# Peptides against a protein of PDB entry 3OGK, part 187

Target 1, 307 residues: chain A of PDB entry 3OGK
Amino acid sequence: ATPDRLSRRFPNLRSLKLKGKPRAAMFNLIPENWGGYVTPWVTEISNNLRQLKSVHFRRMIVSDLDLDRLAKARADDLETLKLDKCSGFTTDGLLSIVTHCRKIKTLLMEESSFSEKDGKWLHELAQHNTSLEVLNFYMTEFAKISPKDLETIARNCRSLVSVKVGDFEILELVGFFKAAANLEEFCGGSLNEDIGMPEKYMNLVFPRKLCRLGLSYMGPNEMPILFPFAAQIRKLDLLYALLETEDHCTLIQKCPNLEVLETRNVIGDRGLEVLAQYCKQLKRLRIERGADEQGMEDEEGLVSQRG

## One batch from the design tools (peptide; made by RFdiffusion4, then SolubleMPNN)

Design b1_p26_1_s2 (from b1_p26_1, 15 letters changed)
Fold by OpenDDE base, seed 3:
Structure b1_p26_1_s2 (fold): chain B 307 residues (1-307), chain A 26 residues (1-26)
Amino acid sequence: as target 1 above (307 residues)
Amino acid sequence: MFKKTQEEIRKEKLDKKVAELKKLKA
């Protein structure tokens, strides 16, 4: 559909999802930027889609100007913005969004590529937003944002239920976890083992409702921090955990209510057997081949093609 | 020539970091 056709057919459209840069572009079958710019759509939103509350751009080119125009056009009516695997913007564009859209409930930039100028966007969000329910910048590289702003967001946004972050040291998020009383989902962070401090993470207090979790770089030494609430875990993201096959087995046995598992091939056939035995509510399983497994000839860590 | 997406590149970087951390813990 073209933007103009969309507005004519659906002038009261509340939610828009656009997908660009199809996988075929990866094979040079089509130009990389084919249908990838959001600009025509942002123009149409600004002019004709005045009821639009939710915008999801997937694999699109989004400029700061596009974000600024969208922000000003929708202002506090914008409830959801998802920049899913997008590129072309900077943190200035994000700043414009959070400055003008003070009632935004969902802000996602997962796997997006951007230029980071400063951490002002997160600070502005912390200072003015009380509506946020979902914040997701998982698989991004923010170096200039403050965990203190994340804590402020948690204190101010009582409906905050899902937060996914980049490589924050998990201990810097202690204040965030204490403040985020209604948090159900957390992904990201960084668990950094310290041989001199084996109990470094054992005193972490997680939100009581936490049931969807993916701690980056969690190894077998850190895994026990989950045991007190493992029975309430419904989703695990272990894609970037440091767990071997046996560690997977140990954790899975403690998660009888697991519905979604995302992990690497290191789970092996043994891990899959344990999963089948203990996780009767499993709805979705995602297994990816990690870079760490490309060189491992160990048969135990491979999911057989037969299984 | 396969052109990797930026998200795929990021994923690969994170996978490499995991691999490196595993080596440090071993």
Scores: peptide ipSAE 0.073, ipTM 0.726, DockQ to the pose 0.350
Fold by OpenDDE base, seed 2:
Structure b1_p26_1_s2 (fold): chain B 307 residues (1-307), chain A 26 residues (1-26)
Amino acid sequence: as target 1 above (307 residues)
Amino acid sequence: MFKKTQEEIRKEKLDKKVAELKKLKA
């Protein structure tokens, strides 16, 4: 479809999702210029799609100019922006979005590649937004954003229900978790084991409604922090956990209401048996192959093709 | 210009941490 044909056919369009072509990875490298440009679509949105509230770009090239144009054109009417696996923009583009779209409810940039200029975009969001429900910059690398701004967002956005972040030290998010009273989903962070402080994370207080969780680098020593509310957990993302097969079994047994599990092949056939035994509400299972398996070709921890 | 995906970067970080933990347990 062309942008011009879209507006002519659907002048009252409220939601637009555009998918670029799949990026081919060659030798673990992705061409930066691989994908469609959003520019023609942003032009069409700005001119002709005045009812548009939700924009989702997947695997597209997005410039700061595109974001600025979109922000100014839709302003407070923009409720959802998803930059899903996009590239070509900087944090200046994000700043424009949060400056002009003060009533945005969903802001996603998961797995997007961008240049980080500063942390002003998150600060601006913290200072002016009270509508945010979903914030997702999972699998991104921000070095210049402040956990304090995330806490401010949690305090000001009472409808905030889902937050996914990059590699923040989880202890820096204590204030955020205390403020995020209605948070149901959290993914990301970084658990950093300290041999000298085995209880480093034991005093973490999670939001009372938390039921969808994925803590990065969670090992068996940190896993007990979930036990007080494990029966409440409905979704686990263990893709980036440091759990062995037995650790998976231990955790799964404590999560009888689990509906969604995402993990690596380390769960093994044993973990799958335990999952089947204890998690009768399971709706979705995703198992990915980890690079950690390249050394374990000979160990029994592999999920057999029979499962 | 070619870049690693965020997924690849996170996998590399995970693999590194797993390797470190295995060394500490050995």
Scores: peptide ipSAE 0.065, ipTM 0.725, DockQ to the pose 0.659
Fold by OpenDDE base, seed 4:
Formats: sequence, structure tokens, C-alpha cells
Structure b1_p26_1_s2 (fold): chain B 307 residues (1-307), chain A 26 residues (1-26)
Amino acid sequence: as target 1 above (307 residues)
Amino acid sequence: MFKKTQEEIRKEKLDKKVAELKKLKA
């Protein structure tokens, strides 16, 4: 489909999703410019798609100029921007989006590759947005953003229900969790074990409605922080947890209402048996091969090919 | 040089964290 054909056929289009590059495994076989630039689409959006509220770019090249043009063209009419596994932009492009699109409800840049200049984009979002429902920069590397801005967003955005972040120290997010009264989903952060402070995270208070969770680097020592609300957990992302097979079994037994589990092969046949026994509402199971499996495999953690 | 995917970077961070934790527990 060409941009021009899209606008002619659907001048009142409200939502657009574009997919560019193939899976990462094929990147080595395809020129870097393959998958397409968003530029021609942004031009078409700017000129002809005046009712467009939602834009989702997946695996596309997005420049700061593209983001600036999109931001200015749609302004407060833009409710959703998803830069899903995109590349080619900097935090200046993000700043343009949040500066001009002050009523944005969903901002996603999960797994996107960008150049980080500063943390101004998150600060601007914190200062001016009250509409945000979903913020997702999961599996990104922001080193210059402030957890205080995230807290401010939580205070100002009463409809904030889902937040996925990079490697923030979880203790720096205490203020955020206290402010995010309606938060249902949280993923990311960083749990850092301190041998000198085994109870470092035991006083962590999560939002009362939290039911979808993925804490990065959560080990067996930190896992008990979930137990007070484990019965309300509906989705767990354990892909980046530091749990062994037995730890999985322990946690799964505490989550009888689990609907979605994402984990690694370390769950093993034993973990799958426990999952089947205790999680009768399970709808989706994702098991990935972890890079750490070669080093953390207790013999008991191998999923046998028997099933 | 092929740019590492964000997933690869995160896996490397996980592996590093696991290694660090193992060293601290040993």
C-alpha cells in the first residue's frame, strides 16, 4: 500500500499501523534502509489524514524530523504513538512529540533504538500532560531521565494504568508507586540484591490495583515482595527474572488467578506441572530460550520434549 | 558492525547481573 492510496481510500482514518523491517534475525540479510522510512507516511498524515488519532510504527526508520512533523500536524489530536522497535531518532524527537501532543494517552517506544541527548522529553511530559494512560519504554536504555518526572506523571495523570520502564532502581520508584493509584501494570525496573541489606525491598508498596507485573532481575530473595498481592496477579513477565525452577514453582503456587505467564525454559517440566495444577485460568504461556539457561540450568529445569 | 538489538542488550545485562549475583553469593 502507498501513502497516497491510503488517504484517498480512507480520508477519515483514525488509526494507522505500519510494519517495516522483518524480524531481527533477518537484519543481517537485509540492507539497513530496508523496511522503510516513515517519512512518506508522515507526509501523508500531515496533509491528508486529519482525523488520525493513533499511529503505530513497527520496525521502521523514524527521524527527529519525522516526529516533529507528526507532532505539529496532529498536535493534541494525537492520542497514541507507538514507536515499536523503531530506530533513527533521538530524544529531541520525543521532546517534540510530548511538547506538541499534550493530550497523548499512549506513548510507546518499546525496544526502540535511539540516541539519548537528555531527559527533557520526560520532564516536559511530566509538566504538561494529564491524559497519559500508557507509558512504555520497556527494553530501552534511558540514563538521563528522572524517576521524579515519572512520579510527577503519576500524580498528574489519574488515568495512568500501564507503565513499562527500563533499568530504574526500584527504590527510586517508591514515590511513583505511591502516586500511581490506578496503576494496573508495571514492567521493568531493576532489583539489585544487596547482601548487606537482605530486606532492602521488603517495604516496597505497590499500587493496590497492580495485577500485571514484570520486575527485572527479581531473584528468590526479592520474590516475597509479591506474596501480599500474588492472588491478584493476572500477568507475570518473568523473562528477566533471576528465578530458578523451584522459585518458579513457589511463585506460581501463590498466583492462582494467573492468566498470562512469560518466562524462560528454566521453568522446566516441574514448573509447567505446577502451573497446570494451580493456574486454572491460564490463557497464554510464552516460554523463551534465555541466554542464561546454559549457566543456570539445574538438570531439573530442562523442559523434556515429551509434551 | 551490526547494532545489537535491544533484546540482545537486555540479555547481556541479565547475564551480567546473574554473574554478579553468583559472585556475591559465592
Scores: peptide ipSAE 0.074, ipTM 0.738, DockQ to the pose 0.501
Fold by OpenDDE base, seed 1:
Structure b1_p26_1_s2 (fold): chain B 307 residues (1-307), chain A 26 residues (1-26)
Amino acid sequence: as target 1 above (307 residues)
Amino acid sequence: MFKKTQEEIRKEKLDKKVAELKKLKA
């Protein structure tokens, strides 16, 4: 559908989801008029879609100007913005969104690529938003944002239920976890093993309602921090965990209410057997090839070429 | 030079951390 056809047919549209071509196809001449750039859609939203509350862009090119136009056009009526695997913007565009859309409930930038200028967007969000329910910048690289702003958001946004972050040191998020009393989902952070301090993370206190989680770089030494609430875990993201097959088996046995598991091939047939035995409520299983396996295949491939 | 995807960047970070942990266990 073209933007103009959409507004004519659905002038009262409340939710819009646009999917660009797969990233592999983004290197091919995306015709200016279709599928790659959000600009024509943002123009149409600004002019004709006055009831639009939810916008989801997936694999699209989004400029700061596009975000600024969208922010000003929808202002406090914008409840959801998802920049899913998008590119072309900077943190200035994010600043415009949070400055003008003060009642935004869902802000997602998961797997988006952008230029980071500063951390002002998260600070502005912390200072002025009380409506936020979902914040997701998982699989992004922010180096200039403050954990204190995340804590402020948790304190001010009583309906905050899901937060996914980049590589924050998990100990810097202690204040955030204490403030986030209604948090049900957390993904990201960074667990950094210290041989001199094996119990570095043992005193972490998670929100009491936490049932969906994925801690980046969690190894077998950190895994016990989950055991006190493993029985309430419904979703587990182990894609970026440092767990071997036996560690998977140990953790899975402690999660009888697990509904969703995302992991790597390292779970193996043994882990799948344990999963089938202990996790009778499992609804979704995602298994991806880990980068650790690519190294073994390349080593085995190199050995097979020498043999 | 194609900008690495965020997924590729995170995989590289994971690989680096796995390699570091393997060196510490050896």
Scores: peptide ipSAE 0.067, ipTM 0.715, DockQ to the pose 0.471

Design b1_p26_1_s3 (from b1_p26_1, 16 letters changed)
Fold by OpenDDE base, seed 3:
Structure b1_p26_1_s3 (fold): chain B 307 residues (1-307), chain A 26 residues (1-26)
Amino acid sequence: as target 1 above (307 residues)
Amino acid sequence: MFVETEEEKRMKKLNELIKKRKEEKE
């Protein structure tokens, strides 16, 4: 569809999702004339889609100017912005969004590629937003943002239910977890094993309503921190966990209410058997083939193609 | 030049960590 056709047909459109690049087209393979730029859409939104409150760009090129125009055009009417696997912007664009859209409820930059200038966008969000429900910059590389701002967001946004972050040291998020009383979903962070301090994470306190979880680089030594609330876990993302087959079995047995599991082939046939035995409410299973398969000589760690 | 996805980067890091931990246990 063209922007003009959309506004003409749906002048009262509240939600827009645009998909740009084919999966095969990496960000650097976009022809200049590719309809993957959001610019014409942002122009149309600004001029003709005055009721639009939700915008989802997937695999599109988004400039700071585009974000600035969108932010100013929609202001506090913008409730959702998802930059899903987008590129072309910097943190200045994000700053514009959070500065002008102070009632934003969902902000997503998952898997987006951007230039990080500073952490001001998160600070601005922390200082002015009380509406945030979903914050997701999972699988991004922010090095200049502060965990303290995340804590402030948690304190101020009482409806905050889902937060997905990059590689924050989990211990830096202790204050965040304490503040995020209504948090149901957390993904990301970084658990870093310390041989000299094996109980480094043992005293980590999670939000009481947490039921969807994906801790990055969680190994078997850290896994026990989940056991006290494993029975309430409904979704596990183990794609980036450092768990072997037996570790999967151990954890899965403790999660009888698991509905969604994402993991690697390391779960093996054994893990799948355990999953079938203990997780009767499972609705979705995603198994990725990781590079760890190349090193697994143990046949039990491989999901057979025959199953 | 293929731009490595964030997922690929994370997977690479994961594999490195797996390798490291395996080596430390041996």
Scores: peptide ipSAE 0.376, ipTM 0.855, DockQ to the pose 0.511
Fold by OpenDDE base, seed 2:
Structure b1_p26_1_s3 (fold): chain B 307 residues (1-307), chain A 26 residues (1-26)
Amino acid sequence: as target 1 above (307 residues)
Amino acid sequence: MFVETEEEKRMKKLNELIKKRKEEKE
């Protein structure tokens, strides 16, 4: 569909989702005339889609100019912006969005590739937004943003329920977790094992309503931090956890209300048996092949076709 | 130049950490 045809058919459109070509095609050979640019759509949004409050770009090329135009055109009417696996923008574009769209509720840039100029966008968001419900920059590399701004966001945004971040050291997020009283979902961060301080994470206090969790690089030594609230966990992402089969069994037994599990093949048949035994509410199971399989063809941690 | 995806980067880091932990246990 062309942008013009969309506006003519749906002048009162509230939500738009555009999907570009698969990411693999975007990075290798983007023809100059590739329809993956959001520019014509942003132009149409700005001119003709005056009721649009939700925009989701997936695998699109997005420039700072596009973001600036979108931000100014929709301003406080923009409630949702999802830059899902997008590329072509910098943090200046993000700054424009948060500067002009002060009532944004959902801001996502998960798996997007961008140039990081500074951390001003998160600071601006922290200083002016009180409406945020979902913040997601999972699978991104921000080095210039401050955990303090994330804490400020948590303090100011009482409806904040889902936050997914990059590789923040989890200890830097202590203030964030204390402030995020209504947080239900957290994904990302980084747990960094310290042989000299094995219990450095034991004093972490998570938000009381937390029930969807995906901590990166969590090992068996850190896993006990989940035990106090394991019974309330409904979604668990262990894809990037450093848990072995036995660790999976231990954790799963403590999560009787688990509905969604994402993990690697390291869960093994044994883990699946334990899962079946203890997690009667399980609705979705995702098992990915991880590097655990590289060279371990004969180890017990493989999910067999029989399981 | 194949731009490594964030997923690939994380998986690589994960693998490195797994390897390191195995080496420490030995």
Scores: peptide ipSAE 0.376, ipTM 0.853, DockQ to the pose 0.501
Fold by OpenDDE base, seed 4:
Structure b1_p26_1_s3 (fold): chain B 307 residues (1-307), chain A 26 residues (1-26)
Amino acid sequence: as target 1 above (307 residues)
Amino acid sequence: MFVETEEEKRMKKLNELIKKRKEEKE
């Protein structure tokens, strides 16, 4: 489909999702003429799709100019922007979005690759937005953003229900968690083991409605922080947790209302048995083949292809 | 140049942490 054909057929389009080529193909085989650039679409959006509230670019090349044009064209009418596994932009483009789209409800840049110039985009978002419901920059590398801005966002955006972040030290997010009273989903952060302080994270207080969770690098020593609300957990992402098979079994037994589990092969057959026994509401299970195969001498951590 | 995905980066970090923890237990 071409942008011009879309606008002619659907001038009142409210939601647009565009998918580019797989990432591997984007970096190795970008012919100039492949539909991987958002530019022609942004032009069409700006000119002809005046009712568009939601934009989702997946695996697209997005420039700062594209973001700036989109931001200015849609302004406060833009409610959702998802830059899903996109590339080609910098934090200046993000700054333009949050500056002009002050009523944005969903901002996603999960797994996007970008050049980080500064943390101004998050600061600007914190200073002016009160509408945000979903913020997702999971699996990104922001080194120049402030946890304090995230806290401010939580304080000002009372409808904030889902936040996914990069590798913030979890203790730096204490203020955020206290402010995010309606938060239901949190993913990311970084738990950093301290041998000299084994209870480093034990006093973390999570939002009362938190039920979808994925803490990065959580080990068995940190896992007990979930136990007080484990029965409330509906979705658990353990893909980047430092949990072994036994740890999985321990945690799963405490999550009887689990509906979605994402983990690595380290869960093992035993973990799957425990899951089947205790998690009767399970709807989705994702098991990734992870690095555990290289480091586990013990065969017990492999999910057998039992047909 | 194969651009490393964020998933790959995180997985590498995870592996490094696993290795480190194993070394600290020995």
Scores: peptide ipSAE 0.375, ipTM 0.853, DockQ to the pose 0.504
Fold by OpenDDE base, seed 1:
Structure b1_p26_1_s3 (fold): chain B 307 residues (1-307), chain A 26 residues (1-26)
Amino acid sequence: as target 1 above (307 residues)
Amino acid sequence: MFVETEEEKRMKKLNELIKKRKEEKE
C-alpha cells in the first residue's frame, strides 16, 4: 500500500504499523523509494492522519527530520512510538519526540541503531513527561544517558509498568527501582560479577509488582536475588543470562507461575523436564541456539583437525 | 560492510563472559 492510498481509505486511522525489509537487506542497494524509508509515511501522517495516536516502524530507515516532523505533527496526540530495529537517526531525533510529544505513553527503540550525541532526550523526558507507561531501549547502546533521569521518570510517571534498558550497571538503578512502585516488567541492565564482593547485589530491592524480568549477564551467584519473589515471576528472559543447565533447573523450580520463558539451548533436556514438571502455567517457550554451542564446535573443530 | 546487529553484539559479549567464567573455574 502507498501512504496516499492509506490516508484516503482510512483518514481516521489511529494506529499504524509499518514493516520494512530485514536489516540484512537494508545495507544492500535499497532504492530510496523502497518502503524502507519512513519519510513518505511521515509526510502522509503529518498531512492527513490527524487522529493517529500509535506509530510502529519496524526495520525502517528513520531520519532525525522524519522524527521531528512526526513529533511536531502529532505532538501530545502521539501516545505510542515504536522504533523497532530502525536505523538512520540520532539522539536529536529522540529529543524532538520527547520535547514535542509530552504525553507519550510508549516509547520504544529496541534494537535500533543510532548515533548517540548526548543524553538530553532522556533528561527532557524526565523533566516533562508524567504519562509514560512503557520505556524500551533494550538492545541499544547508550553511554551518555543518566540513571538519575530514569529514576526521575519513575518518580514522575506513576503508570510506568515496563522498562527495558541497555547495559546499565544494576547498582546504578537502585534509585530507579525504589521509585518505580508500579513496575511490572524490567529487562536489561548489567550484572557484573566481582569475586571480591560476591554479595554486592544481594541487597537489591526490586519493585513489589515485578513479575516479568530479564537481567543481562546474571550468573549463578547473582541468581539468588530473584528467589524472594520467584513465585510471582510470570515471564523470565534468560537469553543473556550466564546460567548453566543446573542453574536453570534451580531457578525454574522456584518459578511455579512462569508463563513465558526465553532462554538458550543450555537449558538442555534436563531443564526442559524440570520446566514441564514445575511450570504448569507455561504458555510460551523460546529456545535460541546460543554461544554455548560455539565452545563445542570449537572443540569438535579441534577434534576434526586431528582426524 | 555487514553492520553487526545489536543482537550479535550482545551475543558476542555474552560469549566473552562465558569464556571468562570458564577460564576462572579452570
Scores: peptide ipSAE 0.374, ipTM 0.853, DockQ to the pose 0.478; fails the geometry check

